# Designs tried in a protein design run: peptides against a protein of PDB entry 1EBD. Part 66

Target 1, 138 residues: chain A of PDB entry 1EBD
Amino acid sequence: KASYEGKVAAEAIAGHPSAVDYVAIPAVVFSDPECASVGYFEQQAKDEGIDVIAAKFPFAANGRALALNDTDGFLKLVVRKEDGVIIGAQIIGPNASDMIAELGLAIEAGMTAEDIALTIHAHPTLGEIAMEAAEVAL

## One batch from the design tools (peptide; made by RFdiffusion4, then SolubleMPNN)

Design b2_p18_8_s4 (from b2_p18_8, 10 letters changed)
Fold by OpenDDE base, seed 4:
Structure b2_p18_8_s4 (fold): chain B 138 residues (1-138), chain A 18 residues (1-18)
Amino acid sequence: as target 1 above (138 residues)
Amino acid sequence: MASEEEKKKALEEIKKLL
């Protein structure tokens, strides 16, 4: 029984005063490994009739995760196929609670997987996994 | 290491918060 009694924190990022767009509100479970999500899950998008690419990249392939000996988990991007726009992201792994913010920003700004893939991430970093997952979505 | 089932469960818990 892994007691995932990780404190669940939902941080409501109050978007602009137009109707609280709950799409960009991150949710975090401070477990080991950490779990974070923002926007759509793949199944939610499918249930709404959105055709999506679910691009997954494992921390076991991330150079910084290897250096830290903390390689459990993955990042998943949920990308709308029509236009390549990122509509959701999930992270299970090291520093997921902080790393979700980049993807929250990308979703809020209406960025594409290409925008993230073309953004230079420092090597080696945990954040580089977002770029790698975005490349998988192309 | 968390099992794939445990990771799935954690994501389902997160989903309830969105």
Scores: peptide ipSAE 0.090, ipTM 0.697, DockQ to the pose 0.028
Fold by OpenDDE base, seed 5:
Structure b2_p18_8_s4 (fold): chain B 138 residues (1-138), chain A 18 residues (1-18)
Amino acid sequence: as target 1 above (138 residues)
Amino acid sequence: MASEEEKKKALEEIKKLL
């Protein structure tokens, strides 16, 4: 948050107009399991009148998480039903702090659940859980 | 394994950071 605001301010001062968009600002808690979020929570989207799909996939079904013996938690995508655009994501589980970056990029770029579902992820990786959750949203 | 309550608490804490 502060680093992003500082960057936007520096760009504006340098004569490059930039807007602060808080939608794609990640938040991370380095607990065990790790917790990360970007964009809307499901209830927040509903409170704003956005009709959403909350697509959830568990780390217990991820091949890399199984191999690491670290299968607690899940990934959740918050997908706008009208157009399939990803507007939020939450991760509780292994490597959540790093994995949230892919979803932050997807939200910032206005990508859909289909875009993520069609993105080939390396096997076996924790990152495949984003693809699996995106497939649930279709 | 984190309890469902702990996971919910963590999510509520994250919401305050957004």
Scores: peptide ipSAE 0.078, ipTM 0.693, DockQ to the pose 0.025
Fold by OpenDDE base, seed 2:
Structure b2_p18_8_s4 (fold): chain B 138 residues (1-138), chain A 18 residues (1-18)
Amino acid sequence: as target 1 above (138 residues)
Amino acid sequence: MASEEEKKKALEEIKKLL
């Protein structure tokens, strides 16, 4: 947030039009397990009248998480039902602070759950959980 | 510094929001 706002401010001072999109700004808590969020929470989307799918996949079902013996938590995708666009994501679990970046990119680019589901993730990785959650949303 | 118990409570609150 602060670094992004600083860039926008610098661009504005330089006379370039810039906008702050808060939808794609991640929030991270470096706890154990880590917590990360970007975009809408499921309830926020519902409160705004957006019909959503909340697709959840547990780290306990991820091959890399099992190999690391670090299986606490889950990834949740918030997907708009109308068009399949990812509008939010939440992660509790290993490497959540880094893994949120893929989903931040997806939200910023207006990608769908199908786009993530069709993206080949290396095996075995923690990142595969994003693909698995996207498949749940289809 | 927050106690380990305070951290645990904060984590549980975050888990409820996610």
Scores: peptide ipSAE 0.060, ipTM 0.625, DockQ to the pose 0.021
Fold by OpenDDE base, seed 1:
Structure b2_p18_8_s4 (fold): chain B 138 residues (1-138), chain A 18 residues (1-18)
Amino acid sequence: as target 1 above (138 residues)
Amino acid sequence: MASEEEKKKALEEIKKLL
């Protein structure tokens, strides 16, 4: 957030058109478990009249999380039903602070749940949970 | 392990950062 706002400010000072877009700005809480979010929350999307699928996958079903004995939490994708576009994501669990970046990229690029589901993730990794949650949204 | 309520609270704190 602050770094992004700093870039926008620098671009504006330099006479380049730039706007602060908060849609793909991640927020992280370095708790145990970690928490991260980017884009819409499910309820926020609903309050704006967006029909969404909330696809949730638990870390308890992730092979890497099991191997690490760190299976608390989940990943949630917020997917717009009309076109399958990912508009938000929340992660509570191991390495949520880093894993949110993939989903931030997906949202910024206008990717669908299908795009993530078709992306091969290395096995076993925590990152596979994004693919698994995307498959739930299909 | 965080309770469901603690996880919910953490998400509400995240919302304030967006």
Scores: peptide ipSAE 0.088, ipTM 0.704, DockQ to the pose 0.025

## One batch from the design tools (peptide; made by RFdiffusion4, then SolubleMPNN)

Design b2_p19_2_s1 (from b2_p19_2, 9 letters changed)
Fold by OpenDDE base, seed 5:
Structure b2_p19_2_s1 (fold): chain B 138 residues (1-138), chain A 19 residues (1-19)
Amino acid sequence: as target 1 above (138 residues)
Amino acid sequence: SEAEAAAAKKARVEALRNL
């Protein structure tokens, strides 16, 4: 957030047309396990009257997490049922701090769970769990 | 111990599942 806003401000000061236009702000906690979130939590969406699917996939079922012996946690997608658009994501687990960036991009772009499910992820990777969670939402 | 650290990590994950 602050770094992005700083770039926009610098461009504006330099006389270039620039505006802050973003939907999703990532939040990261470098704990063990790492925690990351972007967009809506499931309950926040429900409290706003959005009908959602909470699609969750565990790191215990991820081949890379198994190979690393770091299988605690999960990835959760919050998917709007009306159109399949991803409106939030949470990751508790290995490399959550970096993995949230893909999902932040997906939310900003207005992507669906189908878009992620149909995206080829390298095997075996931790990032592959995003595809697996997206498949759960279908 | 490693076992205590693993148990604490697992307990943290469980507490976070309902977010």
Scores: peptide ipSAE 0.022, ipTM 0.496, DockQ to the pose 0.015
Fold by OpenDDE base, seed 2:
Structure b2_p19_2_s1 (fold): chain B 138 residues (1-138), chain A 19 residues (1-19)
Amino acid sequence: as target 1 above (138 residues)
Amino acid sequence: SEAEAAAAKKARVEALRNL
């Protein structure tokens, strides 16, 4: 937490005041498929000079999404390469509006892709896609 | 190396998945 808050503060001091607001505020569109985002988009991070990994995992590879016959879309993690800290997430797909909360919590806590990848998710769930995307970022 | 650290990390994640 303190290290992450220090980096976000340094980014804000460097002329990117949007860094704090984008991290804290989830955006949701209740469309079909649902769209949710928290923190940085990949391009926003790049425009701010942050070197990132964009890890993407499709719902078509998720066992619960297959069982629901709702496999459109993906989860994307935006991970800072320097330290593996998650700085953004985007979800397009089933239950995106609720699933974004886990990733919002992870970003606010200053968690890494490792922390999520090492968190056991119940099987089969839509939530496993966060773990799968975090593993892609490793 | 960074590549060896990443490989060890992936191996740890895979080991947890296979419990």
Scores: peptide ipSAE 0.015, ipTM 0.372, DockQ to the pose 0.025
Fold by OpenDDE base, seed 4:
Structure b2_p19_2_s1 (fold): chain B 138 residues (1-138), chain A 19 residues (1-19)
Amino acid sequence: as target 1 above (138 residues)
Amino acid sequence: SEAEAAAAKKARVEALRNL
């Protein structure tokens, strides 16, 4: 139930055009689970004719999420197939509101899924899920 | 060790990139 409500909330927020000259403005909903989004949703990219990989990794497979007993949700990367550049990210789960900042930085810097996959994240952390999702996109 | 973990991680990423 909460996961579905969070998904609908994140999609509703992303429908507003940003009037600011940033490539990626984060949207956050402090629900349980938390929801965060930055850049393109998968469907928005497709509607604009961008061929994308949607790489999804569940918190149920994250060692820190398991240790916290908070394993609901996932991270999704939206990766442009042409060059592997990250153009969007969505997080539903623990600490999504803070974790979205790494992905916002990656999008603004024009980073690839490979760049994130090759970045060593501390173990065990929630942040490892970004690296695991980036590996799925390779 | 952390160094061994980092090396194993790089090897995994390289293997995935080359699939």
Scores: peptide ipSAE 0.018, ipTM 0.463, DockQ to the pose 0.019; fails the geometry check
Fold by OpenDDE base, seed 1:
Structure b2_p19_2_s1 (fold): chain B 138 residues (1-138), chain A 19 residues (1-19)
Amino acid sequence: as target 1 above (138 residues)
Amino acid sequence: SEAEAAAAKKARVEALRNL
């Protein structure tokens, strides 16, 4: 947030047309395992009256996590049932701090679980867990 | 030890499982 707002402000001061446009701000905790979140938590969406699917996939079922012997945790997608749009994501596990960026992009773009499920991820990677979680939401 | 670190990591994951 602050870094992005600072960039927009610097561009405006330099005479460039720029706007602050963001839907979701990532939050990261550099613990072991790492924790990352972007957009809605499942309960926050429910408290706002949004009917959601919480699609969860474990790192214990991810081929790269198995190869790394680091299988603790999961990815969760929060998907709006009406239209399949991803409105939130949480990751607890290996590389969560970097992996959250893909999901931040998906939320900002208004992408669906189907859009992620149909996106080919390299195999085996940690990132393909987003595709697997999206398939759970279908 | 490595075994204690692994057990502690699993316990943290379990505490966060419902996020």
Scores: peptide ipSAE 0.021, ipTM 0.501, DockQ to the pose 0.015

Design b2_p19_2_s2 (from b2_p19_2, 8 letters changed)
Fold by OpenDDE base, seed 2:
Structure b2_p19_2_s2 (fold): chain B 138 residues (1-138), chain A 19 residues (1-19)
Amino acid sequence: as target 1 above (138 residues)
Amino acid sequence: SAAEAAAAKRARVEALRAL
């Protein structure tokens, strides 16, 4: 957020066309476990009248998380029911700070849960949780 | 192969959508 807003401000001062879109700005807390969020929370979407699916997949069901003995937490996708478009994601768990970038890209690109579900993720990786949560949203 | 893995993944996703 701060770095992005600083870039937009610098571009505006320089007379370049720039805009701030707050929809896909990631927020990260480097705690143990890490916390990351991008886009809508489930309740925010509901409060705006968006009908959503909240698809949750636990780190305890991920092969890499099991191999690392670090299985606390989950990934949650917030998916618009009308078209399957991903509008938000939250991660609590190992590597959440880096894993949120894939989901930020997915939101900015207007990707669906199907697009992520159809993407081959390497096995075993923590990144597979995004794919598994997308499959839950189908 | 990568093509076979992609086809298997698509089939899995299609099966999940059919539930």
Scores: peptide ipSAE 0.017, ipTM 0.429, DockQ to the pose 0.023
Fold by OpenDDE base, seed 3:
Structure b2_p19_2_s2 (fold): chain B 138 residues (1-138), chain A 19 residues (1-19)
Amino acid sequence: as target 1 above (138 residues)
Amino acid sequence: SAAEAAAAKRARVEALRAL
């Protein structure tokens, strides 16, 4: 947030058109476990009248998380039910701060849960949890 | 191969959509 707001402010000072979209801005808490979010939370989407699927997958079922003995938490996708477009994501768990970037890209590109579910992830990785959560949304 | 892995994944996704 702060770094992006600083960039937008610099662009505005330079006389360039800039838009602040706070929905697409990732938020990270470097706790143990880490917490990361981008786009809508499930309740925010509901409060705006968006019909959503909340697809959740636990790190306890991820092969890399098991191999690392670090299985606390989950990934949640917030998927718009009308078209399957991903509008938000939350990660609580190992490497959440870096893993949120894939989901930020998916949201910015207007990708669906199907697009992520069909993407081949390296095995075994923590990142595969995005694919597994996308499959839950189908 | 990468192509075979992608095809296997598509089949898994299609099976999930049929639930």
Scores: peptide ipSAE 0.016, ipTM 0.395, DockQ to the pose 0.022; fails the geometry check
Fold by OpenDDE base, seed 5:
Structure b2_p19_2_s2 (fold): chain B 138 residues (1-138), chain A 19 residues (1-19)
Amino acid sequence: as target 1 above (138 residues)
Amino acid sequence: SAAEAAAAKRARVEALRAL
């Protein structure tokens, strides 16, 4: 957030048209395991009356996580049922702090679970878990 | 090929949507 706002301010000072327009702010905790979140939590969406599916996939089923012997946790997508749009994501597990960036992009772009499910992820990678969670949402 | 892999992935996703 602050770094992005600083860029917008620098562009405005330089005489370029720029605006702060963002939907999702990532939150990261560099613990062991790492925790990351962007957009809605499942309960927050429900409390606002949004009908959601929570699609969860465990790192214990990810080939790269197995190879690293670091299989604790999961990825969760919060998907709006009416249109399949991703409105939130949570990661607890290896590389969560970096992996949240893909999901931040997906939310800001208004992507669906289908868009991620149809995106080819490199094999074997931790990032494949986003694709697997998106498939659970279908 | 990369194109064949993408087509195979699409077919898998379409099959999942039909469940």
Scores: peptide ipSAE 0.017, ipTM 0.427, DockQ to the pose 0.025
Fold by OpenDDE base, seed 1:
Structure b2_p19_2_s2 (fold): chain B 138 residues (1-138), chain A 19 residues (1-19)
Amino acid sequence: as target 1 above (138 residues)
Amino acid sequence: SAAEAAAAKRARVEALRAL
């Protein structure tokens, strides 16, 4: 957020039209395990009257997390039931701070859980957890 | 092949969606 706002400000100072119009703004806490979020939390969506699926997949079931002996936490997708569009994501676990970027892209592009589920992730990777959570949302 | 793996993945996803 702040770094992007700083870039927009620099572009505006340079005389270029620029705006902060993105809906998928990530928030990260560099704890152990890391925490990351983008878009809606499940409760926020419900409070706005959005009918959602909260699809959760644990790092304890991820092949790379097992190989790293770092299996604490989960990925959660918040998926709109009407059309399967991803509207939020939360990650608690290894590399959450970087992994949230894929989900930020998916939300900003209006992608569905199907789009993520059909995307081939490299094996074994931590990133496969996004695909596994997307499969849970189907 | 990569194409066969992709087809197998699509088939798995469609099977899950049908549940």
Scores: peptide ipSAE 0.017, ipTM 0.407, DockQ to the pose 0.023; fails the geometry check

Design b2_p19_2_s4 (from b2_p19_2, 9 letters changed)
Fold by OpenDDE base, seed 3:
Structure b2_p19_2_s4 (fold): chain B 138 residues (1-138), chain A 19 residues (1-19)
Amino acid sequence: as target 1 above (138 residues)
Amino acid sequence: SEAEAAAAKRARVEALRNL
């Protein structure tokens, strides 16, 4: 957040057009399990009148999480129903703090749930849960 | 609007590249 606001300030000082977008900023809590979020929560999207799919997949069904004996939590995608575009993501579980970066990139690029579902993830990895959650949204 | 927000974001990204 602060680094992003610093870039916006530098653009303003240089006389360039600038805008602050807090929706694209990831938030992380380094708890056990870790929590990470980027973009819309399901309720925020609903409060703004956006019709969404909340696609949820549990770490208890992820092969790498099972192998690590660390299966608490889930990944959730918030997908706009009109066009399948991912507008938010939340992760509670192992390595959530790093795994949120893929979903932040997907939201920033305007990717769909189909784009992630069709992306080959390495097997077995925690990251496969993004693909599995994207498949739930289809 | 969503379109205006997207346009502002694109302008910001371009501005950042020119710093």
Scores: peptide ipSAE 0.013, ipTM 0.335, DockQ to the pose 0.076
Fold by OpenDDE base, seed 2:
Structure b2_p19_2_s4 (fold): chain B 138 residues (1-138), chain A 19 residues (1-19)
Amino acid sequence: as target 1 above (138 residues)
Amino acid sequence: SEAEAAAAKRARVEALRNL
């Protein structure tokens, strides 16, 4: 957040048109397990009158998480029901701080749950959980 | 169709996950 706002401020000072979209700004807590979020939480979307699907997949069902013996938590996608567009994501679990970047990219690009579900993720990886959660949203 | 192409792609992804 601060680094992104700093870039926007620098661009504005330089006379370049720039805008801050707070929806796509990731938030990370380096706890054990790690916590990461980008875009809408399910309740925030509902409070704005957006009909959403909250698709959740647990790390306990991820092959890499099992192999690492680190299976706490889940990935959640917040998907707009009308068109399948991803508008938010939350991760509690191993490597959440890095894994949130893929989902931030997906939100910024206006990708659907189908786009992620149809993207080949390497097996076994922690990142594969994004594909699994996207399949739940279909 | 696009739907058939998507289904074929999903099947390919699933096959790769099982390697």
Scores: peptide ipSAE 0.018, ipTM 0.421, DockQ to the pose 0.021
Fold by OpenDDE base, seed 1:
Structure b2_p19_2_s4 (fold): chain B 138 residues (1-138), chain A 19 residues (1-19)
Amino acid sequence: as target 1 above (138 residues)
Amino acid sequence: SEAEAAAAKRARVEALRNL
């Protein structure tokens, strides 16, 4: 957050158009399991009157998580029902702090759950869980 | 169609996952 706001301020001082989009700012807690979030939580979207799909996939069903014996938690996508656009994501589990970056990029780019579901993820990886959660939203 | 394009993409992805 602070580094991003500092960049926006520097760009504004330089006479370039820049804005702070708080929807795409990740939040990370380096706990065990790790927690990461970007964009809307399901309840925040509902409170704003956005009709959403909450697509959830557990690390207990991820091949890499099983191989690591680290299967606690899940990935959740918050998907707008109208157009399938990803508006939020939450990860509780292994490598959540790094994995949230893919979903932050997807939100900034206006990607759909279908875009993620049809993206090749390496096998076996923790990152495949984003694809699996996107498939749940289809 | 979009449906045909999606089906072709899914088939390509599935083929590449099985390498």
Scores: peptide ipSAE 0.017, ipTM 0.431, DockQ to the pose 0.022; fails the geometry check
Fold by OpenDDE base, seed 5:
Structure b2_p19_2_s4 (fold): chain B 138 residues (1-138), chain A 19 residues (1-19)
Amino acid sequence: as target 1 above (138 residues)
Amino acid sequence: SEAEAAAAKRARVEALRNL
């Protein structure tokens, strides 16, 4: 855990001149569908020479999204292959603006895709899509 | 071991998901 937290922090510090910048600053667009992102995009990680897995799960396969008749979009995790650490996330879909907070916390804590996959999410919720995307990364 | 602890965690999670 602490070694992964230190590695993610060091990678973010290498990209930012400020010694006080958090790794996972969320960006939110309150569009329809909502868009949210935190940490690396897949291409940004690749451009920095980080070998990544892009794990994607669609809201069309989420039970709560189906029940709400709001199934557009997906959640994507950007996972470092070396150690399974989550270094980025993007959400396009229902409640993306709130759902990004879990993933921001996961990135700041140096959590792995396995950590999220093994976290119990309530069913049926939109939030369980994070677990499903994490399982895709395993 | 860490592997045994991980396996036990997975089994507990699966049991809880199926409640």
Scores: peptide ipSAE 0.027, ipTM 0.430, DockQ to the pose 0.025

Design b2_p19_4_s2 (from b2_p19_4, 8 letters changed)
Fold by OpenDDE base, seed 4:
Structure b2_p19_4_s2 (fold): chain B 138 residues (1-138), chain A 19 residues (1-19)
Amino acid sequence: as target 1 above (138 residues)
Amino acid sequence: SAEARKAKRAAALAEAAAA
């Protein structure tokens, strides 16, 4: 957030009109396993009266995670039931800090679970877990 | 469906180009 706001400010000072426009700020903890989150947690959405689907997929079922012998954790998508729009995501597991970026993009762009489910992910990759979780939400 | 997704993307592209 601070880095992004700094970039916008620098561009404005340089004479390039720019504005801070974001919906979701990622949060990352570089622990073992890594933890990453963007947008709503399931309970936060529920507390605000948003009807959601929480779609969870474990790294234990991901081919790349198995190959790496690093299968702890899961990815969770928080999907608004009304329109299938992704409003949050949490990742606990390998490479969570990088994988959260796809989900941040999805949230900022107003993408649906179907958009991710129908996006080809390379095989075998940790990133496939996003597709798998999205399919659970369908 | 894949076709629905492609149609959505095509529409979004057209809107962006017109803006």
Scores: peptide ipSAE 0.022, ipTM 0.489, DockQ to the pose 0.061
Fold by OpenDDE base, seed 3:
Structure b2_p19_4_s2 (fold): chain B 138 residues (1-138), chain A 19 residues (1-19)
Amino acid sequence: as target 1 above (138 residues)
Amino acid sequence: SAEARKAKRAAALAEAAAA
């Protein structure tokens, strides 16, 4: 958040039109395992009266995670039931700090779980877990 | 259905490529 807002400010100072127009702000903790979040948590959505699907997929079932012997944790997608739009994501596990960016993009773009599920992810990669979780949401 | 979703995705890709 602070870095993004700083960039917007820098662009304004440089004379470039810019605005703070974001839906999702990523949060990362570089622990072991790493933790990353963007958009709504499941309970936050429920507290606001949003009917959601919480789609969870474990790293223990991810081929790359298995190959790396680093299978702790999971990815969770928070999907609005009304239209299938992804409104939040949480990752606990290997490379969570980097992988959250894909999901941040998806949320900002108003993508659905179907969009992610039908996107081919390279095999084997940790990133495939996003596709797998999206399939769970369908 | 999965096939309907695939078709929708294909159409979206075509639209994006043409835009």
Scores: peptide ipSAE 0.024, ipTM 0.528, DockQ to the pose 0.036
Fold by OpenDDE base, seed 1:
Structure b2_p19_4_s2 (fold): chain B 138 residues (1-138), chain A 19 residues (1-19)
Amino acid sequence: as target 1 above (138 residues)
Amino acid sequence: SAEARKAKRAAALAEAAAA
């Protein structure tokens, strides 16, 4: 957020009209395992009266995680039931700090779980877990 | 079905590319 706001400010100073306009701000904790979140948590969505699917997939079932012997944790997608739009994501596990960016992009772009499920992810990769979680949401 | 979804996605992408 701060970095993005700084960039917008710099552009404004340089004479380029720009505004801060984003829906989701990522949050990362560089622990072991790493933790990352963007958009709604399941309970936050429920508290606002949004009917959601919480789709969870474990790193223990991810081929790359197994190969790395780093299988703790999971990815969770928070998907709005009415239209399948992804409104939040949480990752606890290997490379969560970088992997959250894909999901941030998906949320900002208004993508659905189907969009992620139908996106080819390289095999085997940690990022493939996003596709797996999206399939759970379908 | 998965096939129907893939077809729908392909059509949507084609439409977007044509815009």
Scores: peptide ipSAE 0.022, ipTM 0.505, DockQ to the pose 0.035
Fold by OpenDDE base, seed 5:
Structure b2_p19_4_s2 (fold): chain B 138 residues (1-138), chain A 19 residues (1-19)
Amino acid sequence: as target 1 above (138 residues)
Amino acid sequence: SAEARKAKRAAALAEAAAA
């Protein structure tokens, strides 16, 4: 967020057309395991009266995580029930800081769980867990 | 299954192309 806002500010100072127009701002903690989030948490959505599905998939069931012997944690998608649109995501586990970018893109683009579920992810990869969690939401 | 996803994706793309 701060880096992006700095870029927009620099462009504005330079006299270029610029706007901060975003829906999803990622937050990352570089702990072990890493933690990352973007968009709504499940409880935040519920507090706002949004009917959601919280679709969770564990790294313990991910082939790449198993191969790396790094299987702690999970990926969670927060999906609006009305239309299947992804409105939030949380990752605790290996490579969470980088993996959250895909989900940020999905939220910004207004994608559904089905869109991710129908996107082929390379096997075996950590990123494949996003597809698995999306399938849970269907 | 992977095959079911492929079929579903193909159908979705065809529908989107027709819209």
Scores: peptide ipSAE 0.024, ipTM 0.523, DockQ to the pose 0.025

